# Peptides against a protein of PDB entry 8OXM: the designs that were tried, part 199

Target 1, 371 residues: chain A of PDB entry 8OXM
Amino acid sequence: FKAEFRLAGGVNLPKIIDCVGSDGKERRQLVKGRDDLRQDAVMQQVFQMCNTLLQRNTETRKRKLTICTYKVVPLSQRSGVLEWCTGTVPIGEFLVNNEDGAHKRYRPNDFSAFQCQKKMMEVQKKSFEEKYEVFMDVCQNFQPVFRYFCMEKFLDPAIWFEKRLAYTRSVATSSIVGYILGLGDRHVQNILINEQSAELVHIDLGVAFEQGKILPTPETVPFRLTRDIVDGMGITGVEGVFRRCCEKTMEVMRNSQETLLTIVEVLLYDPLFDWTMNPLKALYLQQRPEDETELHPTLNADDQECKRNLSDIDQSFNKVAERVLMRLQEKLKGVEEGTVLSVGGQVNLLIQQAIDPKNLSRLFPGWKAWV

## One batch from the design tools (peptide; made by RFdiffusion4, then SolubleMPNN)

Design b2_p20_6_s2 (from b2_p20_6, 13 letters changed)
Fold by OpenDDE base, seed 5:
Structure b2_p20_6_s2 (fold): chain B 371 residues (1-371), chain A 20 residues (1-20)
Amino acid sequence: as target 1 above (371 residues)
Amino acid sequence: PELTERQKNIVKGLEEILKE
């Protein structure tokens, strides 16, 4: 192990460590707490099963539609190493790193990532109208650059074109699978890109089953489809390949309703799988960078006030689990806002919701909706 | 409804991970 570690973004400040294997190869590893490793491991199996469904369908198999998965290796009772995909980088590190980020390199006259974040933090407690106006100003002065990722990494035009297609397919598959599972907290540090495949790796799977909607600042988008995410697809944007891959993924998910419901039901009622949003986790996810220094989680929050009667906790848990299953069944039937939609209609609604600047402007500033 | 053999295998794989 190298003595140097980086803190990854997200909840339990996972340590990224560089490990030298017995083969002399360097491998990047993510070290998380035990409970986070269990949640990530469970969600990786759900993704592997979704991949199995996608491989069985001829139309999704021909398009090579997969969600990228990683291995979880437990090290101790309180720590584990995620075998990190060697050769991945957080999209946030590529785009908005303070020194060498792609926005600074390609758009030196735009607002800095810090200026954008500051402007959105200043309006965090303001009206939706004020948030929208400031978000539009930020977006006008912070133009997308993620197209340059594939151009920097893939100099051969034929390879470049294939990798841009692999990226677009990966965004489509992960967006639809993530929506069905209600995956939240899709900030720019929780999404990695593989520097060799151009495929996305989703990490920190601790916000699932739409629990992002019960955060102090509710999540207002079904998945991350921000301007840089779209810019990486090239000139066609969300049209053509992306939309068609979303539709084909959604067709497979809807046709697998019974299998997906059974799996999620088992997970929701497993006492070892803590998927519920608790107040401490909610506060942690939406902490301000300025508040990170003072909130040592003194776990001295008196256990006394959250001792609601065990019976009321269990009844509240069962009602939340039932609501999650009902909402999953609705999604898999194409029920959106009380209306049954076709696959094309449902995918269109989700794309429109994800790119709507009114929805994006309402997100927590730490989500960086302008990137 | 009785779980399909595939659903039983998925449940078993999930139970194995949740026990670790």
Scores: peptide ipSAE 0.015, ipTM 0.498, DockQ to the pose 0.022
Fold by OpenDDE base, seed 1:
Structure b2_p20_6_s2 (fold): chain B 371 residues (1-371), chain A 20 residues (1-20)
Amino acid sequence: as target 1 above (371 residues)
Amino acid sequence: PELTERQKNIVKGLEEILKE
């Protein structure tokens, strides 16, 4: 192991450790906490099952619709290493996390990522109207640049075009499966892009089953489809390839309703799979950079034994699990806002919700909805 | 982490459901 570690960005501040294998090869490894690794491992298996369903269908198989999965390797009972996909970079690192980020390189006169974050933090406690106005000002002065990822990595025009299509298919598949599993919006550090395939890898799957809706600032989008995510698709945007791949993925998910319900039911009632949002996790997910100083250790867990009878805790858990299953069943039936939609109607609604600047302006500023 | 034996059994049961 090298003595130097980099903090990967993201909610759980995963540590990137460069390790030398027994073969003498350097491998980047992501070290996370135990509980996060369990949730990531379970969700990788759910993605493998979704990939099996997508490979069985001729229409999705021909389009090579898959979610990229990564290996979760346990190091110890309390620590694991994610085998980092060699040749991946966080989209947030490429776009905004470095002084040489693509926004700074291609748009040197736009607002800095810090200026954008500051403006959105200043209005965080303001009205939805004030948030929307400031978000539109930020968007006007922070133009998308993610199209340049494929242009920098793939100099041959035919390869460039193929890789842009692979990216668009990867976004479509992960968006629809992510919606079905309730992954919601994803922090830009928790989405990796493969520098060779242009496919996305989603990491840090600690928010699932719409638990992002119960955060102090609730999520307002079904998946991350921000301006840079769309810009990476090139001139076609969300139309054509992206929309068709979303529709074909949704068709397979809806036709696999019974299988997906059985899968999720078994996971929700697994006592070793903590998918529920706890207050500490919620605070950590939406912690302000300024609040790092005020975590005084004086949250004495006063052991107020709120002797909530074990029965009341179990009844509360069961009611949340039942609600998640009911909402999953609605999604798989195409029930949105009490109306049964066609696959095309449902996919259209989800795309419109995900790109709506009113929804994006209401997201937690730490998740950088302008990127 | 290695899936717990229960998580392995869940996954195995799910892989069986996916083999039908």
Scores: peptide ipSAE 0.014, ipTM 0.510, DockQ to the pose 0.021; fails the geometry check
Fold by OpenDDE base, seed 3:
Structure b2_p20_6_s2 (fold): chain B 371 residues (1-371), chain A 20 residues (1-20)
Amino acid sequence: as target 1 above (371 residues)
Amino acid sequence: PELTERQKNIVKGLEEILKE
């Protein structure tokens, strides 16, 4: 291990450690110190299986629709090493870095990222109407700039076009597969972009199976399709390539219903795979900066002796697992809000839900829905 | 840490389902 570490962006400030392998090769490793990396490891296996399904289908294979995966080496229940993909950056670091972020560089007269965050935090406990009004004011004064990522990294016009296409395909694939698996907590530090491929890498897979909907501030969008995410697609936005890649991904997922249900069933009933949301995890994910001072309680082992009858825990767990499987089956049948939709109808509904400023304004301010 | 024998069996069973 080199003594030098870099902080990756994000709440957990994962330490990027340069490790020299036994082969003498330097590998960047992300050390997560507090997260259960078992969940990330399991979800990476599910993504590999989804990639296998996408490679079998001629239409998705021709479009190179894949989810970028990374190797997870769990070291303990609460620590492990992620093989960090060298040449990735958090989209939040590129967009909203305090010193030289793309918003500050290209839109110097817009609100600062800090001003936007402050405005949304001030209304966090307010009505949905007040949140919507402030969100619209923030959005008007914080215009998208993510188009400049590909323009800065890819100077050749033909390369630039192909990389923007790769980006759009990566957003589409990860959005649909992420929706099917109920992947939450898609804030700007949990989504990396590869500086060479323009593909997205989703990290921190600790909110899955729609457990984001039971957070103190529920998640109201199926995936991240914010204004900067859309701006990176170029002038067509969500129309054309993105929509078509979502439809082709959804076709493969729906046609693989039995396989996906069997996989998720095995995972939900794995006693080593804790996917359920707990109050401490919920508090951690939606903690306010002002509340950071109090989370020094040494979790004394003794407060785990709340004698919830083991029978009531097991019955509650089984009922939650059954609901997750039922909802997964509905998604794979195209059942949305009690209506059976075509692939095109389902994808259209999901896109509209993801871009709706009413849904975006209701998210936790730490999710940064204006970015 | 190696995948538990159960996780290896899950992966193997899933690889078999994916070979059909």
Scores: peptide ipSAE 0.017, ipTM 0.556, DockQ to the pose 0.020; fails the geometry check
Fold by OpenDDE base, seed 4:
Structure b2_p20_6_s2 (fold): chain B 371 residues (1-371), chain A 20 residues (1-20)
Amino acid sequence: as target 1 above (371 residues)
Amino acid sequence: PELTERQKNIVKGLEEILKE
């Protein structure tokens, strides 16, 4: 291990450590502290299975639709080593790095990322109408720039075009798989982009099975499809390649209903897989600057479990697991709000929900829905 | 709950995919 570490961006300030393997090769490792890396490891296994389903289907295989995976080695319940995706950068670091972020470089007269965050935090406890108005003002004065990622990295026009397509396919696959698994909105530091492939890597999978809907500020989008995410697709935005790749991914997921249900059922009842939202995890994920002062380091997650009758915990857990399975079955049948939709209708609804500025304005400001 | 034989077979298939 080298003594030097770099902070990767992210909710948990993961440490990048360069490790020399027994083979004499240097490997960059992401060391997360306080994260249940078991959840990340389990979700990577689910992604590998989704990839297997996508590779079996001719239409998704021809499009090379995959969700990028990484190796996770859990070291403890609260620490582990991620095999760092070499040549990846957090999209948030590219977009909103305070010194040299793409927004500052390409839009120097727009609001700073700090000004945007401040404005949205000021209205966090306000009405949905006030949140929407301020979000629209922020969006007007913070224009998307993520198109420049591919333009900076890929100077050859033919390569640029292929990489923009790879990006668009990666967003589509991860969005639909993420929706099926209930990953919800993803913090900009928890989405990495590969600088060579333009594919996305989703990290920090601590919110799954729609548990983001029970956060203090519930998520209102099925996946992250913010203005910068869309801008990276180029002029067609969500239309054409993205929509078709979402539809083909959703078709494979719906046709794999029994397999997906069975696997999610196994995971939901795995005692080693803590997918449930707890108040401490919720506070950590949506911590306000005002709340930083009260986190005494002595709140071990272990102390709150002791007082509930084991029987009531198990019954409550089983009811939540059953509800998750029922909702997953609905998604895989195309049941949205009590209506059965076609694959195209379901994908259209999800896209519209994800890009709706009313839904985006209601998200937790810490997740930067204007980016 | 104890995994059904079908669930065990799916887990085993996943473990095989993870070995590749």
Scores: peptide ipSAE 0.014, ipTM 0.471, DockQ to the pose 0.021

Design b2_p20_6_s3 (from b2_p20_6, 12 letters changed)
Fold by OpenDDE base, seed 2:
Structure b2_p20_6_s3 (fold): chain B 371 residues (1-371), chain A 20 residues (1-20)
Amino acid sequence: as target 1 above (371 residues)
Amino acid sequence: PELTERQKNVVEGLQEILKE
């Protein structure tokens, strides 16, 4: 380890350490000191399994459908080392980083990212109708620019086209796999883009198995398919490559039902895998930027020795786990809202849910649904 | 249903990561 560390931006002050490997190569590593990196490590293995299923299928293999994975080395339940995804940037940093963000550069007369956030925070406790109206005003005055990522990074037209396809495939694969696993908290800082491959890297996998739906502001979309995410696909948007890649990914997931159910069942009942949402985690995930200063580190998770009879906790846990498994089985059968759908019908419903401004307007403002 | 040997290996790998 070098003695020099850099603080990465963000609430948890993640430490970037340069590690010299036994091979003499310097590798940047992110050390998180408070996040349960075991959740990320487990979910990375689930992604590797999903990738194995996708590589076995001829149609998904030909399309190079994969979810990007990163190396997690858990050091404890509360600390670990992430092998930092070298050559990745948060999509939020590219899009909305102060005065240098792509929105400011390409749309200087649009609302600032701060103005958009402020407007949505002002209506956070308002009706769904008021949220929708303000969200539509924000969207009208904050136009997508993510197409410029590939244009800035890939000057050769043939490379540009190939990278745009890689991006679109990555969005499709991660969206469907993420939906099946019930991944939440897909805000613009939890999605990185690889500057060389144009593939997405999903980080901070602590909201899984639809636990985002039990947050104080419930998640209302199956995955992130916001206007900038769509703009990065180019002129066809969600049609053509994205839709077909979603369908082919969903076909593989549905055809792998027994394998997926069995793995998720084992994970849900693993006492070392804390996938459940707790009130402190919920508060942390939906905290206001203004409240970031007051989270004193002294809320030890140890005070959950509420002497509820072990039997009642176990019964409540088992009921939640059973519900998660039932919902996973429904998804893998194509059961949506009590109706059995074809792969194309299910993928279409998920796309429509993910792009619906009514669903997007209901999300927590920190999720930045207008980006 | 009996876990396939590959499913067992995934579970073992998951359990190793969860135990560390």
Scores: peptide ipSAE 0.019, ipTM 0.558, DockQ to the pose 0.023; fails the geometry check
Fold by OpenDDE base, seed 1:
Structure b2_p20_6_s3 (fold): chain B 371 residues (1-371), chain A 20 residues (1-20)
Amino acid sequence: as target 1 above (371 residues)
Amino acid sequence: PELTERQKNVVEGLQEILKE
């Protein structure tokens, strides 16, 4: 290990450590110190299975619809080594880095990322109407710039166009599979973009199976489709390539219902796979930057064995697992709010929910829904 | 329904990663 480490982007401030292997080769490794890397490892295998389903279908194979995966080597429940996605950058680092972020470079007269966050934090405990008004003011004074990622990286017009299409296909595939698996909204530091392929890599998969809906500030979108995510698609936005790739991905997921249900059922009942939201994890995911100082001392002490009877814990767990499976079955049947939708109808509803500024304004401000 | 042999292999691979 080198003595120098870099902080990677991410909610959990993962450390990039350069490791010299026994072969004398330097390998970048991401060390996470507080997360269950087993959840990331399991979700990477579920993504590999989804990729296998997508490769078997002629329409999704022709479109090269895949979710980017990375190797996870869990060392313990709370420690492990990720093979760092070489040649990737967090989209949040590119967009809203304090020194040289794309918003500051291309829109120097807009609100700073800090001003936007402050305005949204001030209304966090306010009405949905007040949140919406402030979110619209923030959005008016913080215009999208993610189109410039492909323009900076790909100077040849033909390559630029191809990479913009690869990005759009990657967003579509990850959005639909992420919806099926209940990943919900993703923090901008937990979405990496490959600087060569323009494909997305999702890291830190600690919220799955719609557990984001039981957070103190519940998720209100099926996946992250914020203004910068859409701006990266270029002038077509969510129309054309993105919509068609979502529909073709959803067709494959719905046609694979039995396989997906069976795999998720086994995972939900695996005693080694802790997918449930606990209060400490919920607090950590929605912690305010101001509150980081106070949580250090008390996390060690009161493992009060709340001896809730083992029977009541098992019954509560089984009822949550059953609800997750039932909701997954509904999604795979196209059942939304008690109505059976076509693939096109379901994909349209999900896109509308994900881009609705009313839904975006209700998200936890720490997740930066204006980016 | 019984897991297909392919579903069993995915589950076994998942369980192997969870045991490491």
Scores: peptide ipSAE 0.025, ipTM 0.591, DockQ to the pose 0.023
Fold by OpenDDE base, seed 4:
Structure b2_p20_6_s3 (fold): chain B 371 residues (1-371), chain A 20 residues (1-20)
Amino acid sequence: as target 1 above (371 residues)
Amino acid sequence: PELTERQKNVVEGLQEILKE
């Protein structure tokens, strides 16, 4: 191990450590010190299964629809090593880095990322109407720039076009699979983009199975499809390639219902896979900057008081797992709000929900729905 | 609870894919 570490951007300030392998090759490793990387490891396995399903179908295989996966080595319940995706950057670092972010470079007269964050935090406890109005003001004064990622990286027009298509396909695949698995919205630092392939890599998979809906500020979108995510697709936005790739991915997921239900059932009842939302995790994910001062990690919160009968905990857990499986079955049948939708109808509803500024304005401001 | 035979087959299939 080299003595030098770099901080990666992200919610948990992961440490990048350069490791020399037994083969004498240097490998970058991402060390997360607070996250249960077991969740990431399990979700990578689920993504590999989804990729296998997508490769078996001719229409998704022809489109090369895949979720980018990475190797996870869990070291403990609170620490692990991720194989760092060499040649990836967090989309948040590219977009909203305070010094050289694309918003500042291409839109120097727009609001700063800090001004946007401040405005949205000021209305966090306000009505949905006030949140919507301020979100629209922020969006008007913070215009999307993510189209410039492919333009900066790929100077050849033919390569640029192919990479923009690869990006759009990656967003579509990850959005639909992310919806099926209930990943919800994703913090901009938890979505990496590969600088060579233009494909997305989703990291920090600690919120799954719609557990984002039970956060103090509940998730209101099925996946992250913010203005910058859409801008990266180019002039067609969510129409054409993105929509068709979502539909083809959803078709494979719906046709694989039995397999997906069985996989998720195994995982939900795995005692080593803590997918449930707990109050401490919820507080950590939606911690306010003002609340940083008092959370001394009293690591010594003795697990004493939750002597609720093991039977009541197990019954409550089983009822949550059953509800997750029922909701997954509904998604895989195209049941949305009690109505059975076609693949095209379901995908259309999900896209509309994900891009609706009313839904985006209600998200936790820390996740930057205006980016 | 013990994994059902179907759940075992899924875990085995997952483990095979993880070996590749």
Scores: peptide ipSAE 0.017, ipTM 0.514, DockQ to the pose 0.022
Fold by OpenDDE base, seed 3:
Structure b2_p20_6_s3 (fold): chain B 371 residues (1-371), chain A 20 residues (1-20)
Amino acid sequence: as target 1 above (371 residues)
Amino acid sequence: PELTERQKNVVEGLQEILKE
């Protein structure tokens, strides 16, 4: 291990450690010290299987539809080493870095990222109507700039066009696979972009199976399709390439129903795979910046001995697992809000839900729905 | 509950993908 570490951008500044392997190769490794890397490891395996299904289908293979994966080596329940993809940056670091963020560079007269966050925090406990009005004011004064990522990185017009297509395909694949698996907590620091491929890498997979809906501020969108995410697709936005890639991904997922259900059933009943949301995890994910000062590391493991009868815990767990499997089966049948939809109808509903400013305005301010 | 033969095959296939 080199003594030099770099901090990756993000709230949980993960230590990037340069490790020399036994082969003499330097590998950048991300050391997460607080997160359950076992959940990330399991979800990466599920993504690899989804990629195998996508590669077997001619339409998805021709489009190179893949979800980017990374190697996770769990060292303990709370520590492990992620093989960090060299040449990735958090989309939040590119867009809303305090010094040289793309919003500040291209839109110097817009609200600062801090002003936007402050305005949304002031209305966090207010009505949905007040949240919507303030969100619309923030959005009017904070215009998208993510189109400039590909323009800065890819100067050749033909390369630029191919990279913008790769980006759009990556957003589509990860959005649909993420929706099927119920992946939450898709804030701007949990989504990386590869500076060479323009593909997205989703990290921090600790909110899965729609557990984001049981947070103190429930998640109201199926995936991240915010204004900057859409701006990166170029002039067509969500229409054309993105929609078609979502439909082709959803076709493969629906046609693989039995395989996906069997896999998720095995994972939900693995006694070593803690996917359930707990109150401490919920507090950690939705903490206010002002509350960060009092998290002394002495969350003693011993306070988990709340004497809930083991029988009531097991019955509650089984009922939650059954509900997750039922909801996964509904998604894979195209059942949305009690109605059976075609692939095109289901994808259209999900896109409309993800871009709806009423849904976006209800999200936790730390999710940064205006970015 | 004992894993069904199908669930065992999925776990084995997962373990094979992990060995590559």
Scores: peptide ipSAE 0.024, ipTM 0.607, DockQ to the pose 0.021

